# Designs tried in a protein design run: peptides against a protein of PDB entry 5VVV. Part 19

Target 1, 276 residues: chain A of PDB entry 5VVV
Amino acid sequence: FLCGVVEGFYGRPWVMEQRKELFRRLQKWELNTYLYAPKDDYKHRMFWREMYSVEEAEQLMTLISAAREYEIEFIYAISPGLDITFSNPKEVSTLKRKLDQVSQFGCRSFALLFDDIDHNMCAADKEVFSSFAHAQVSITNEIYQYLGEPETFLFCPTEYCGTFCYPNVSQSPYLRTVGEKLLPGIEVLWTGPKVVSKEIPVESIEEVSKIIKRAPVIWDNIHANDYDQKRLFLGPYKGRSTELIPRLKGVLTNPNCEFEANYVAIHTLATWYKSN
Target 2, 276 residues: chain A of PDB entry 5VVV as posed
Amino acid sequence: FLCGVVEGFYGRPWVMEQRKELFRRLQKWELNTYLYAPKDDYKHRMFWREMYSVEEAEQLMTLISAAREYEIEFIYAISPGLDITFSNPKEVSTLKRKLDQVSQFGCRSFALLFDNIDHNMCAADKEVFSSFAHAQVSITNEIYQYLGEPETFLFCPTEYCGTFCYPNVSQSPYLRTVGEKLLPGIEVLWTGPKVVSKEIPVESIEEVSKIIKRAPVIWDNIHANDYDQKRLFLGPYKGRSTELIPRLKGVLTNPNCEFEANYVAIHTLATWYKSN

## One batch from the design tools (peptide; aimed at target 1 Y10 L82 Y160 V195)

Design b2_p13_5_s4 (made by RFdiffusion4, then SolubleMPNN; from b2_p13_5, 6 letters changed)
Fold by OpenDDE base, seed 2:
Structure b2_p13_5_s4 (fold): chain B 276 residues (1-276), chain A 13 residues (1-13)
Amino acid sequence: as target 1 above (276 residues)
Amino acid sequence: FEKAKEAYKKAAL
């Protein structure tokens, strides 16, 4: 069971010292996972093709080593979906080289994120792939196999919550393709009924699990504030029955942008997880 | 690129 934090927000990423402090807190609270997915980290999303510099490599190696020191699984995410051409072997090779570099930093767990992108494939991809889901699954499976089928590999769908599913969760052709074609060792991220889900009912997890043919990892935006930086979510982790735990592969909270605001959010997630 | 971020923000509100 993956339980911890996704740094998955828009805005200023956390500094390395905040991330190290996070790992210390995660260990102390018996949480086990950190997903590196900062939307405004340049080489994560907008410039996903760019290799890390020597200085950036040293920082990431230090960060990954710190996660290991605190027994936190460091999952490196990349979000190539803004401008990747899925059918272009050079793009696939570029993604492979980027993840090879991160593997050299000591990273062993990875994520491919296709959240917050347009559903439109380019003309070249339309000639090769039957749908956007087929394109995403193809590259995800290829990367997963290329990396030697790592123990933890995550996929974030473009339809990552109920409100983004067309026509709905149980009838989504996109999620059906993901469920049918994504290799079984790849975990699927899910956010619940909404982008910010006040509640995640058990029935909603059963519904999505059926179509994706696996228990999801929750990307939980309950404490996310990147959509309105005038708000801080200081309340406890709530609206998730502990009955979800046996029906999930994990829960990763995407909390407030302000690192200092997240004590209650993360601590109460840990309390929730340990209450089962 | 901004449109997708805007769609997220709008759906989060």
Scores: peptide ipSAE 0.536, ipTM 0.927, DockQ to the pose 0.897
OpenDDE base, seeds 1, 3, 4, 5: peptide ipSAE 0.478, 0.421, 0.499, 0.483; ipTM 0.917, 0.906, 0.920, 0.917

Design b2_p13_6 (made by RFdiffusion4)
Pose (drawn by RFdiffusion4):
Structure b2_p13_6 (pose): chain A 276 residues (1-276), chain P 13 residues (1-13)
Amino acid sequence: as target 2 above (276 residues)
Amino acid sequence: SVEEEYKEHALAD
């Protein structure tokens, strides 16, 4: 069961030294996972096709090392959603070459994120693929095979919270396609009824497990502050029923950008991780 | 931009 932090916000990402202290903290409080997905670390999203330079690679390996040294599982995320051409094979290949490079840093766990992308396709893609959801699942599955079908592997859908489902959660062509076609070994990230959920009703998640055909992984935006300059969140982890642990694969907290402000955010996540 | 749209959604929530 996956529990911990996702560094998944817009803005100045954390540095290696902050992530080491992060791993030591996750361990002192018995959490198991860190998802690397900062939106503005350019090679994660904006230049996803680009390989890490030599010194960048030294940094990522030293990072994946301290993750094992503290036994925190490290999941690497990549976001091709902005401009990838799903049908073109050279494009599919560059993704593998990039995912290969990171596999050789010590990385076993991977994620493909597709949040916040323009919902339609290029002229070339609309031929080979029936719908937008078809294209993502095809590549997500093909990639899931190539890496030797890894232990933990996450998929973040374009429709990733209740508000964002067209027309509703239950009868959505995008969501329908995912639950049926996406492989049973691939996890699905979900964010609650809203992007920043005030509460996560047990009925809403049970409802979601209907179409996704899985217990989804929560990308929790409760303490995220990247969307309002004046705002910071030092409150407890709240509005999440303890009765949820049995029904979910995991909860990864996407916290404040200011690293040291995240003590309460992670500790309260940790106490609640107990109690179920 | 994508970030601005995100901020609008988050604030609306």

Design b2_p13_6_s1 (made by RFdiffusion4, then SolubleMPNN; from b2_p13_6, 8 letters changed)
Fold by OpenDDE base, seed 3:
Structure b2_p13_6_s1 (fold): chain B 276 residues (1-276), chain A 13 residues (1-13)
Amino acid sequence: as target 1 above (276 residues)
Amino acid sequence: SIKDFMRKVALAD
């Protein structure tokens, strides 16, 4: 069971010292996972093709080493979906080289994120792939296999919540393709019925699990505040029954952008997880 | 961008 934090917000990424402090807190609270997915980290998303510099490499190596020291699984995410051409072998090769570099930093767990992108394929991709889901699954499976089938590999769908599913969760052709074609060792990220789910009912997890043919990992935006600069949610982790735990592969909270605001968010997630 | 996320949250909520 993956339980911890995703740094998945828009806005200023956490600094390396904050991330190391997070790992210490995660260990102390018996949480086990950190997903590196900061949307405004240039080489994560906007410039995903760009290799890390020597200085950035040293920082990431140090960060990954610190995660290991605290027994925290470091998952490196990349979000190529803004401008990748899925049918272009050069793009696939570029993605491979980027993940090879991160593998050299000692990273062993990875994620491909296709959240917050347009649903339209380019003309070249339409000639090769039957749908956007087929394109995403193809590259995801290829990368997963290329990396030697890592123990932890995550996929974030473009339809990552109930409200993004067309026509709905159980009938989504996109999620059906993901469920049928995504290799079984790849985990699927999900935010619940909404992007910011006030509640995640058990029945909603059973519904999505059926179509994706696996238990999801919750990307939990309950404490996210990047969408509203006036919002600071300092309340406890709530609206999730502990009956979800046996029906999930994990829960990763995407908390407030302000690092120091997240004590309650992360601690109450830990309490929730231990209450099962 | 923050705007992209704000749009998606606003569309989902």
Scores: peptide ipSAE 0.087, ipTM 0.829, DockQ to the pose 0.439
OpenDDE base, seeds 1, 2, 4, 5: peptide ipSAE 0.078, 0.075, 0.083, 0.075; ipTM 0.822, 0.832, 0.836, 0.814

Design b2_p13_6_s2 (made by RFdiffusion4, then SolubleMPNN; from b2_p13_6, 6 letters changed)
Fold by OpenDDE base, seed 5:
Structure b2_p13_6_s2 (fold): chain B 276 residues (1-276), chain A 13 residues (1-13)
Amino acid sequence: as target 1 above (276 residues)
Amino acid sequence: SVKEQMRKVALAD
């Protein structure tokens, strides 16, 4: 069971010292996972093709080593979906080289994120792929196999919550394609019925699990404030039955952008996780 | 922004 934090917000990324402090807290609270997915990190999303510099490599190696020191699984995410051409072998090769570089930093766990992108394929991809889901699954499977089928590999769908599913979760052709064609060793990220789910009913997890043919990892936006930085979400982790735990592969909270605000959010997630 | 579209809409629902 993956339990911990995703740094998955838009806005100023956490500094390396905050991330190290996070790992120390995660270990102390018996949490085990950190997903590196900061949307405004230059080389994570907008410039995903760009290799890390020597200085950036040293920082990432230090961060990955710190995660290991605290027994935290460091998952490196990349979000190529803004401008990738899925049908272009050069783009696939560029993504491979980027993930090879991160593998050299000692990373062993990876994520491909296709959240917050346009659903329209380019003309070249439409000639090759029958749908956007087929394009995403093709590259995801290829990258997963290329990396030697790492123990933890995550996929974030473009339809990552109930409200983004057309026509709905159980009938989504997109999620059906993901469920049928995504390799079984790849985990699927999900935010619940909504992007920010006040509640995640058990039935909603059973519904999505059926179509994706696996238990999801919750990307939990309950404490996310990137959409309204005038608000701080200081309340406990709630609206999730512990009956979800046996029906999930994990829960990763995407908390407030302000690192200092997240004590209650993360601590109460840990209490929730240990209560089952 | 993509942020506003994806994250703010989820609060209004």
Scores: peptide ipSAE 0.069, ipTM 0.809, DockQ to the pose 0.697
OpenDDE base, seeds 1, 2, 3, 4: peptide ipSAE 0.066, 0.058, 0.053, 0.057; ipTM 0.808, 0.796, 0.780, 0.805

Design b2_p13_6_s3 (made by RFdiffusion4, then SolubleMPNN; from b2_p13_6, 6 letters changed)
Fold by OpenDDE base, seed 1:
Structure b2_p13_6_s3 (fold): chain B 276 residues (1-276), chain A 13 residues (1-13)
Amino acid sequence: as target 1 above (276 residues)
Amino acid sequence: SVKEKAQEAALAS
């Protein structure tokens, strides 16, 4: 069971010292996972093709080493979906080289994210792939196999919540293709019925699990404030039955942008997880 | 939600 934090918000990323402090807190609270997915990290999303500099490499190696010191699984995410051409072998090879560089930093767990992108393929991809889901699954499976089938590999679908599913969760052709064609060793990220789910009913997890043919990892936006920087979400982790735990592969909370605001959010997630 | 609208707006830009 993956339990911890995803740094998955828009706005200023956390500094390396905040991330190291997070790992210390995660260990202390018997949480086990950190997903590196900061939207405004240039080489994560907007400039995903760019290799890390020597200085950036030293920082990432230090961060990955700190995660290992605290027994935290460091998952490196990349979000190429803004401008990748899935049918272009050069784009696939560029993505491979970027993930090879991160693997050399000592990273062993990876995520490929297709959240918050246009649902339309370019003309070249439409000639090769039957749908957007087929394009995403093709590259994800190829990357997963290229990396030697890592123990932890995550996929974030473009339809990552109930409100983004067309026509709905159980009938989505996109999620059906993901469930049928995504390799079984790849985990699927999900935010619940909404992007920010006030509640995640058990029945909603049973519905999505059936179509994706696996238990999801919850990307939980309950404490996310990137959409309203005038608000801090200081309340406890709530609106999730402990009956979800045996029906999930994990829960990763995407909390407030302000690192100092997240004590209650993360601590109460840990209490929830241990209550099962 | 506000986040859904912000994401939809970021996708439409």
Scores: peptide ipSAE 0.051, ipTM 0.781, DockQ to the pose 0.127
OpenDDE base, seeds 2, 3, 4, 5: peptide ipSAE 0.050, 0.036, 0.049, 0.047; ipTM 0.784, 0.748, 0.785, 0.774; seed 4 fails the geometry check

Design b2_p13_6_s4 (made by RFdiffusion4, then SolubleMPNN; from b2_p13_6, 5 letters changed)
Fold by OpenDDE base, seed 5:
Structure b2_p13_6_s4 (fold): chain B 276 residues (1-276), chain A 13 residues (1-13)
Amino acid sequence: as target 1 above (276 residues)
Amino acid sequence: SVKERMAEVALAD
């Protein structure tokens, strides 16, 4: 069971010292996972093709080593979906080289994120792939196999919550393709019925699990505040029954942008997880 | 996107 934090918000990423402090807190609270997915990290999303510099490489190696020191699984995410051409072998090769570099930093767990992108393929991809889901699954499976089938590999679908599913969760052709064609060793990220789910009912997890043919990892936006700079979510982790735990592969909270605001959010997630 | 998330939250309030 993956339990911890995803740094998955828009806005200023956390500094390396905050991330190390996070790992210390995660260990102390018996949490085990950190997903590196900061939307405004240039080489994560907008410039995903760009290799890390020597200085950036040293920082990432230090961060990955710190995660290992605290027994925290460090998952490196990349979000190529803004401008990748899935059918272009050069793009696939560029993605492989980027993940090879991160593997050399000592990273062993990875994620491909296709959240917050348009559902339309370019003309070249339409000639090769039957749908956007087929294109995403093809590259995800290829990368997963290329990396030697890592123990932890995550996929974030473009339809990552109930409200984004067309026509709905149980009938989505996109999620059906993901469920049928995504390799079984790849985990699927999900935010619940909504992007920011006030509640995640057990029935909603059973519904999505059926179509994706696996238990999801919750990307939990309950404490996310990147959408409203005037709000801080200081309340406890709530609206999730502990009956979800045996039906999930994990829970990763995407909390407030302000690192200092997240004590209650993360601590109460840990209490929830240990109450099962 | 942040905009899509903002729109979803604004429709829920």
Scores: peptide ipSAE 0.108, ipTM 0.800, DockQ to the pose 0.405
OpenDDE base, seeds 1, 2, 3, 4: peptide ipSAE 0.054, 0.090, 0.053, 0.050; ipTM 0.739, 0.800, 0.780, 0.732; seeds 1, 4 fail the geometry check

Design b2_p13_7 (made by RFdiffusion4)
Pose (drawn by RFdiffusion4):
Structure b2_p13_7 (pose): chain A 276 residues (1-276), chain P 13 residues (1-13)
Amino acid sequence: as target 2 above (276 residues)
Amino acid sequence: SSDRERYEEAARE
């Protein structure tokens, strides 16, 4: 069961030294996972086809090392959603070559994120693929095979919270396609009824497990501050029923950008991780 | 960026 932090916000990402202290903290409080997905570390999203330079690679390896040294599972995320051409094979290949490079840093766990992308396709893609959801699942599955079908592997859908489902959660062509075609070994990230959920009703998640055909992994935006300059969140982890732990694969908290402000955010996540 | 602006709008709702 996956529990911990996702560094998944817009803005100045954390540095290696902050992530080491992060791993030591996750362990002192018995959490198991860290998802690397900072939106503005350019090679994660903006320049996803680009390989890490020599010194960048030294950094990632040293990072994946301290993750094992503290026994925190490290999941690497990549976001091709902005401009990838799903049908073109050279494009599919560059993704593998990039995912290969990181696999050789010590990485066993991977994620493909598709949040916040223009919902339609290029002229070339609309031929080979029936719908937008078809294209993502095809590449997510093909990639899931190539890496030797890894232990933990996440998929973040374009429709990733209740508000964002067209027309509603239950009868959505995008969501219908995912639950049926996406492989049973691939996890699905979900964010609550809204992007920043005030509360997560047990009925809403049970409802979601309907179409996704899984217990989804929560990408929790409760303490995220990247959307309002004036705002910071030092409150407790709240509005999440303890009765959820049985119904979910996990909860990864996407916290404040200021690293040291995240003490309460992670500790309260940790206490709640107990009690179920 | 445009995607970030959309995100901020949605987060603030």

Design b2_p13_7_s1 (made by RFdiffusion4, then SolubleMPNN; from b2_p13_7, 6 letters changed)
Fold by OpenDDE base, seed 2:
Structure b2_p13_7_s1 (fold): chain B 276 residues (1-276), chain A 13 residues (1-13)
Amino acid sequence: as target 1 above (276 residues)
Amino acid sequence: SEFEKRYREAALE
């Protein structure tokens, strides 16, 4: 069961010292996972093709080593979906080389994220893939296999919550394709009924699990404030029955942008997790 | 981006 934090928000990413402090807290609270997915980290998303510099490499190596020190699984995410051409072998090779570099930093867990991107493929991709989902699954499977089928590999769908599913969760051709064709060893991220879900009912997890043919990892935006930073979410992790735990592969909270505001959010997630 | 905007709008629903 993956339980911890996804740094997945828009806005200024956390600094390395904050991330190290996070790892210490995660260990203390018996959480086990950190997903590196800061939207505005340039080489994660907007410039995903760009290799890390020597200085950036040193920082990431240090960060990954720190995660290992605190027994936190460090999952490196990349979000190529803004401008990748799925059918272009050069793009696939570029993605492979980028992840090879990160592997050299000591990273062993990875994620491909396709959240918040265009649903339309370019003409070249339409000639090769029958749908957007097929394109995403193809590259994800290829990368997963290329990396030697790492123990933890996550996929974030474009339809990552109920309100983004067309026509709905159970009837989504996109999610059906993901469920049927994504290799079974790849985990699927899910956010619940809404982008920010006040509640995540058990029935809603059963519904999505059926179509994706696996238990999801929750990307939980309950404490996210990147969409309205005039607000801070300081309340406890709630609206999730502990009955979800046996029906999930994990829960990763995407909390407030302000690192210092997340004590209660993360601590109460830990309490929730351990209460089962 | 327009996609970030979509996220923010949906987050406020």
Scores: peptide ipSAE 0.670, ipTM 0.961, DockQ to the pose 0.922
OpenDDE base, seeds 1, 3, 4, 5: peptide ipSAE 0.639, 0.628, 0.641, 0.611; ipTM 0.955, 0.954, 0.955, 0.950

Design b2_p13_7_s2 (made by RFdiffusion4, then SolubleMPNN; from b2_p13_7, 6 letters changed)
Fold by OpenDDE base, seed 2:
Structure b2_p13_7_s2 (fold): chain B 276 residues (1-276), chain A 13 residues (1-13)
Amino acid sequence: as target 1 above (276 residues)
Amino acid sequence: SEFEERYRKAALE
């Protein structure tokens, strides 16, 4: 069961010292996972093709080593979906080389994220893939296999919550394709009924699990405030029955942008997790 | 971007 934090918000990413402090807290609270997915980290998303410099590499190596020190699984995410051409072998090779570099930093867990991107493929991709989902699954499977089928590999769908599913969760051709064709060893991220879900009912998890043919990992935005930073969410992790735990592969909270505001959010997630 | 805005709008629903 993956339980911890996804740094997945828009805005200023956390600094390395904050991330290290996070790892310490995660260990203390018996959480086990950190997903590196800061939207505005340039080489994660907007410039995903760009290799890390020597200086950046040193920082990431240090960060990954720190995660290992605190027994936190460090999952490196990349979000190529803004401008990748799925059918272009050069793009695929570029992605492979980028992840090879990160592997050299000591990273062993990875994620491909396709959240918040255009639903339309370019002409070249339309000639090769029958749907957007097919394109995403193809590259994800290929990368997963290329990396030697790492123990933890996550996929974030474009339809990552109920309100983004067309026509709905249970009837989504996109999610059906993901469920049927994504290799079974790849985990699927899910956010619940809404982008920010006040509640995540058990029934809603059963519904999505059926179509994706696996238990999802929750990317939980309950404490996210990147969409309105004039607000801070300081309340406890709630609205999730502990009955969800046996029906999930994990829960990763995407909390407030302000690192210092997340004590209660993360601590109460830990309490929730351990209460089962 | 338009996609970030879509996220923000949906987050506020």
Scores: peptide ipSAE 0.702, ipTM 0.965, DockQ to the pose 0.923
OpenDDE base, seeds 1, 3, 4, 5: peptide ipSAE 0.697, 0.684, 0.699, 0.688; ipTM 0.963, 0.962, 0.963, 0.962

Design b2_p13_7_s3 (made by RFdiffusion4, then SolubleMPNN; from b2_p13_7, 7 letters changed)
Fold by OpenDDE base, seed 3:
Structure b2_p13_7_s3 (fold): chain B 276 residues (1-276), chain A 13 residues (1-13)
Amino acid sequence: as target 1 above (276 residues)
Amino acid sequence: SEFEERFRKAALE
């Protein structure tokens, strides 16, 4: 069971020292996972093709080593979906090279994220793939296999919550394709019925699990505040029955952008997790 | 970004 934090918000990414402090806290609270997915980290998303510099490499290596020190699984995410051409083998090779570099940093767990992107494929991709889901699954499977089928590999669908599913969760052709074609060893991220789900009912997890043919990992935006500059959610992790735990592969909270504001968010998640 | 705005809008719903 993956339980911890996803740094998945828009806005200023956390600095390395904050991330290291996070690892200390995660270990202390008996959590086990950190997903590196900061939207505004340039080489994560907007410039995903760009290799890390020597200085950046040193920082990431140090960070990954720190995660290992605190027995936190470091999952490196990349979000190529803004401008990748799925059908272009050069794009695939570029993605492979980028992840190879990160592998050299000691990273063993990875994620491909296709959240918050346009649903339309370019003309070239339409000639090759039957749907956007097929394109995403194809590259995800290929990368997963290329990396030697790492123990932890995550996929974030474009339809990552109930409200984004067309026509709905159970009848989504997109999610059906994901469920049928995504290799079984790849985990699927999900935010619940909404982007920010006040509640995640057990029935809603059963519904999505059926179509994706696996238990999802919750990307939980309950404490996210990147969507509202005036919001700071300091309440406890709630609206999630502990009965979800056996029905999930994990829960990763995407908390407030302000690192210092997340004590309650992360601590109460830990309490929730350990209460099962 | 355009996509960030879509996210923000959806997150507020």
Scores: peptide ipSAE 0.355, ipTM 0.898, DockQ to the pose 0.962
OpenDDE base, seeds 1, 2, 4, 5: peptide ipSAE 0.296, 0.324, 0.321, 0.267; ipTM 0.887, 0.893, 0.893, 0.885

Design b2_p13_7_s4 (made by RFdiffusion4, then SolubleMPNN; from b2_p13_7, 7 letters changed)
Fold by OpenDDE base, seed 2:
Structure b2_p13_7_s4 (fold): chain B 276 residues (1-276), chain A 13 residues (1-13)
Amino acid sequence: as target 1 above (276 residues)
Amino acid sequence: TEFEERYRKAALE
């Protein structure tokens, strides 16, 4: 069961010292996972093709080493979906080389994220793939296999919550393709009924699990405030029955942008997790 | 991006 934090928000990413402090807290609270997915980290998303510099590499190596020190699984995410051409072998090779570099930093867990991107493929991709889902699954499977089928590999769908599913969760051709074609060893991220879900009912997890043919990892935006930084979410992790735990592969909270505001959010997630 | 805006709008619903 993956339980911890996804740094998945828009806005200024956390600094390395904050991330190290996070790992210390995660260990103390018996959480086990950190997903590196800061939207505005340039080489994560906007410039995903760009290799890390020597200085950036040193920082990431240090960060990954720190995660290992605190027994936190460090999952490196990349979000190529803004401008990748799925059918272009050069693009696939570029993605492979980028992840090879991160592997050299000591990273062993990875994620491909396709959240918040255009649903339309370019002409070249339309000639090769039957649908957007087929394109995403193809590259994800290829990367997963290329990396030697790492123990933890996550996929974030474009339809990552109920309100983003067309026409709905159970009837989504996109999610059906993901469920049927995504290799079974790849985990699927899910956010619940909404982008920010006040509640995540058990029935909603059963519904999505059926179509994706696996238990999801929750990317939980309950404490996310990147969409309105005039607000801080300081309340406890709630609206999730502990009955979800046996029906999930994990829960990763995407909390407030302000690192210092997340004590209650993360601590109460830990309490929730341990209360099962 | 327009997709970030889509996220923000949906987050506020």
Scores: peptide ipSAE 0.704, ipTM 0.964, DockQ to the pose 0.918
OpenDDE base, seeds 1, 3, 4, 5: peptide ipSAE 0.697, 0.686, 0.698, 0.687; ipTM 0.962, 0.961, 0.962, 0.960

Design b2_p13_8 (made by RFdiffusion4)
Pose (drawn by RFdiffusion4):
Structure b2_p13_8 (pose): chain A 276 residues (1-276), chain P 13 residues (1-13)
Amino acid sequence: as target 2 above (276 residues)
Amino acid sequence: EKEHYIETVKEEL
């Protein structure tokens, strides 16, 4: 069961030294996972096709090392959603070559995120693929095979919370396609009824497990502050029923951008991780 | 992209 932090916000990402202290904290409080997915670390999203330079690679390996030294599972995320051409094989290949490079840093766990992308496709893609959801699942599956079908592997859908489902959660062509076609070994990230969920009703998640055909992984935006300059969140982890742990694969908290402000955010996530 | 994201969140809140 996956529990911990996702560094998944817009803005100045954390540095290696902050992530080491993060791992030591996750361990002192018995959490198991860290998802690397900062939106403005350019090679994660904006320039996803680009390989890490020599010194960048030294940094990532030293990072994946301290993750094992503290026994925190490290999941690496990549976001091709902005401009990838799903049908073109050179494009699919560059993704593998990039995911290969990171596999050789010590990485066993991977994620493909597709949040916040323009919902339609290029002229070339609309031929080979029936729908937008078809294209993503095809690549996500092909990639899931290539890496030797890894232990943990996450998929973040374009429709990743209740508000974002067209027309509703239950009869959505995008969501219908995912639950049926996406492989049973691939996890699905979900964010609650809204992007920043005030509460997560047990009925809403049971409802979601309907179409996704899985217990989804929560990308929790409760303490995220990247959307309002004046705002910071030092409150407890709240509005999440303890009765949820049995029904979910995991919860990864996407916290405040200011690293040291995240003490309460992670500790309260940790106490609640107990109690179920 | 970031600006659009901020607008989306503020509308929801």

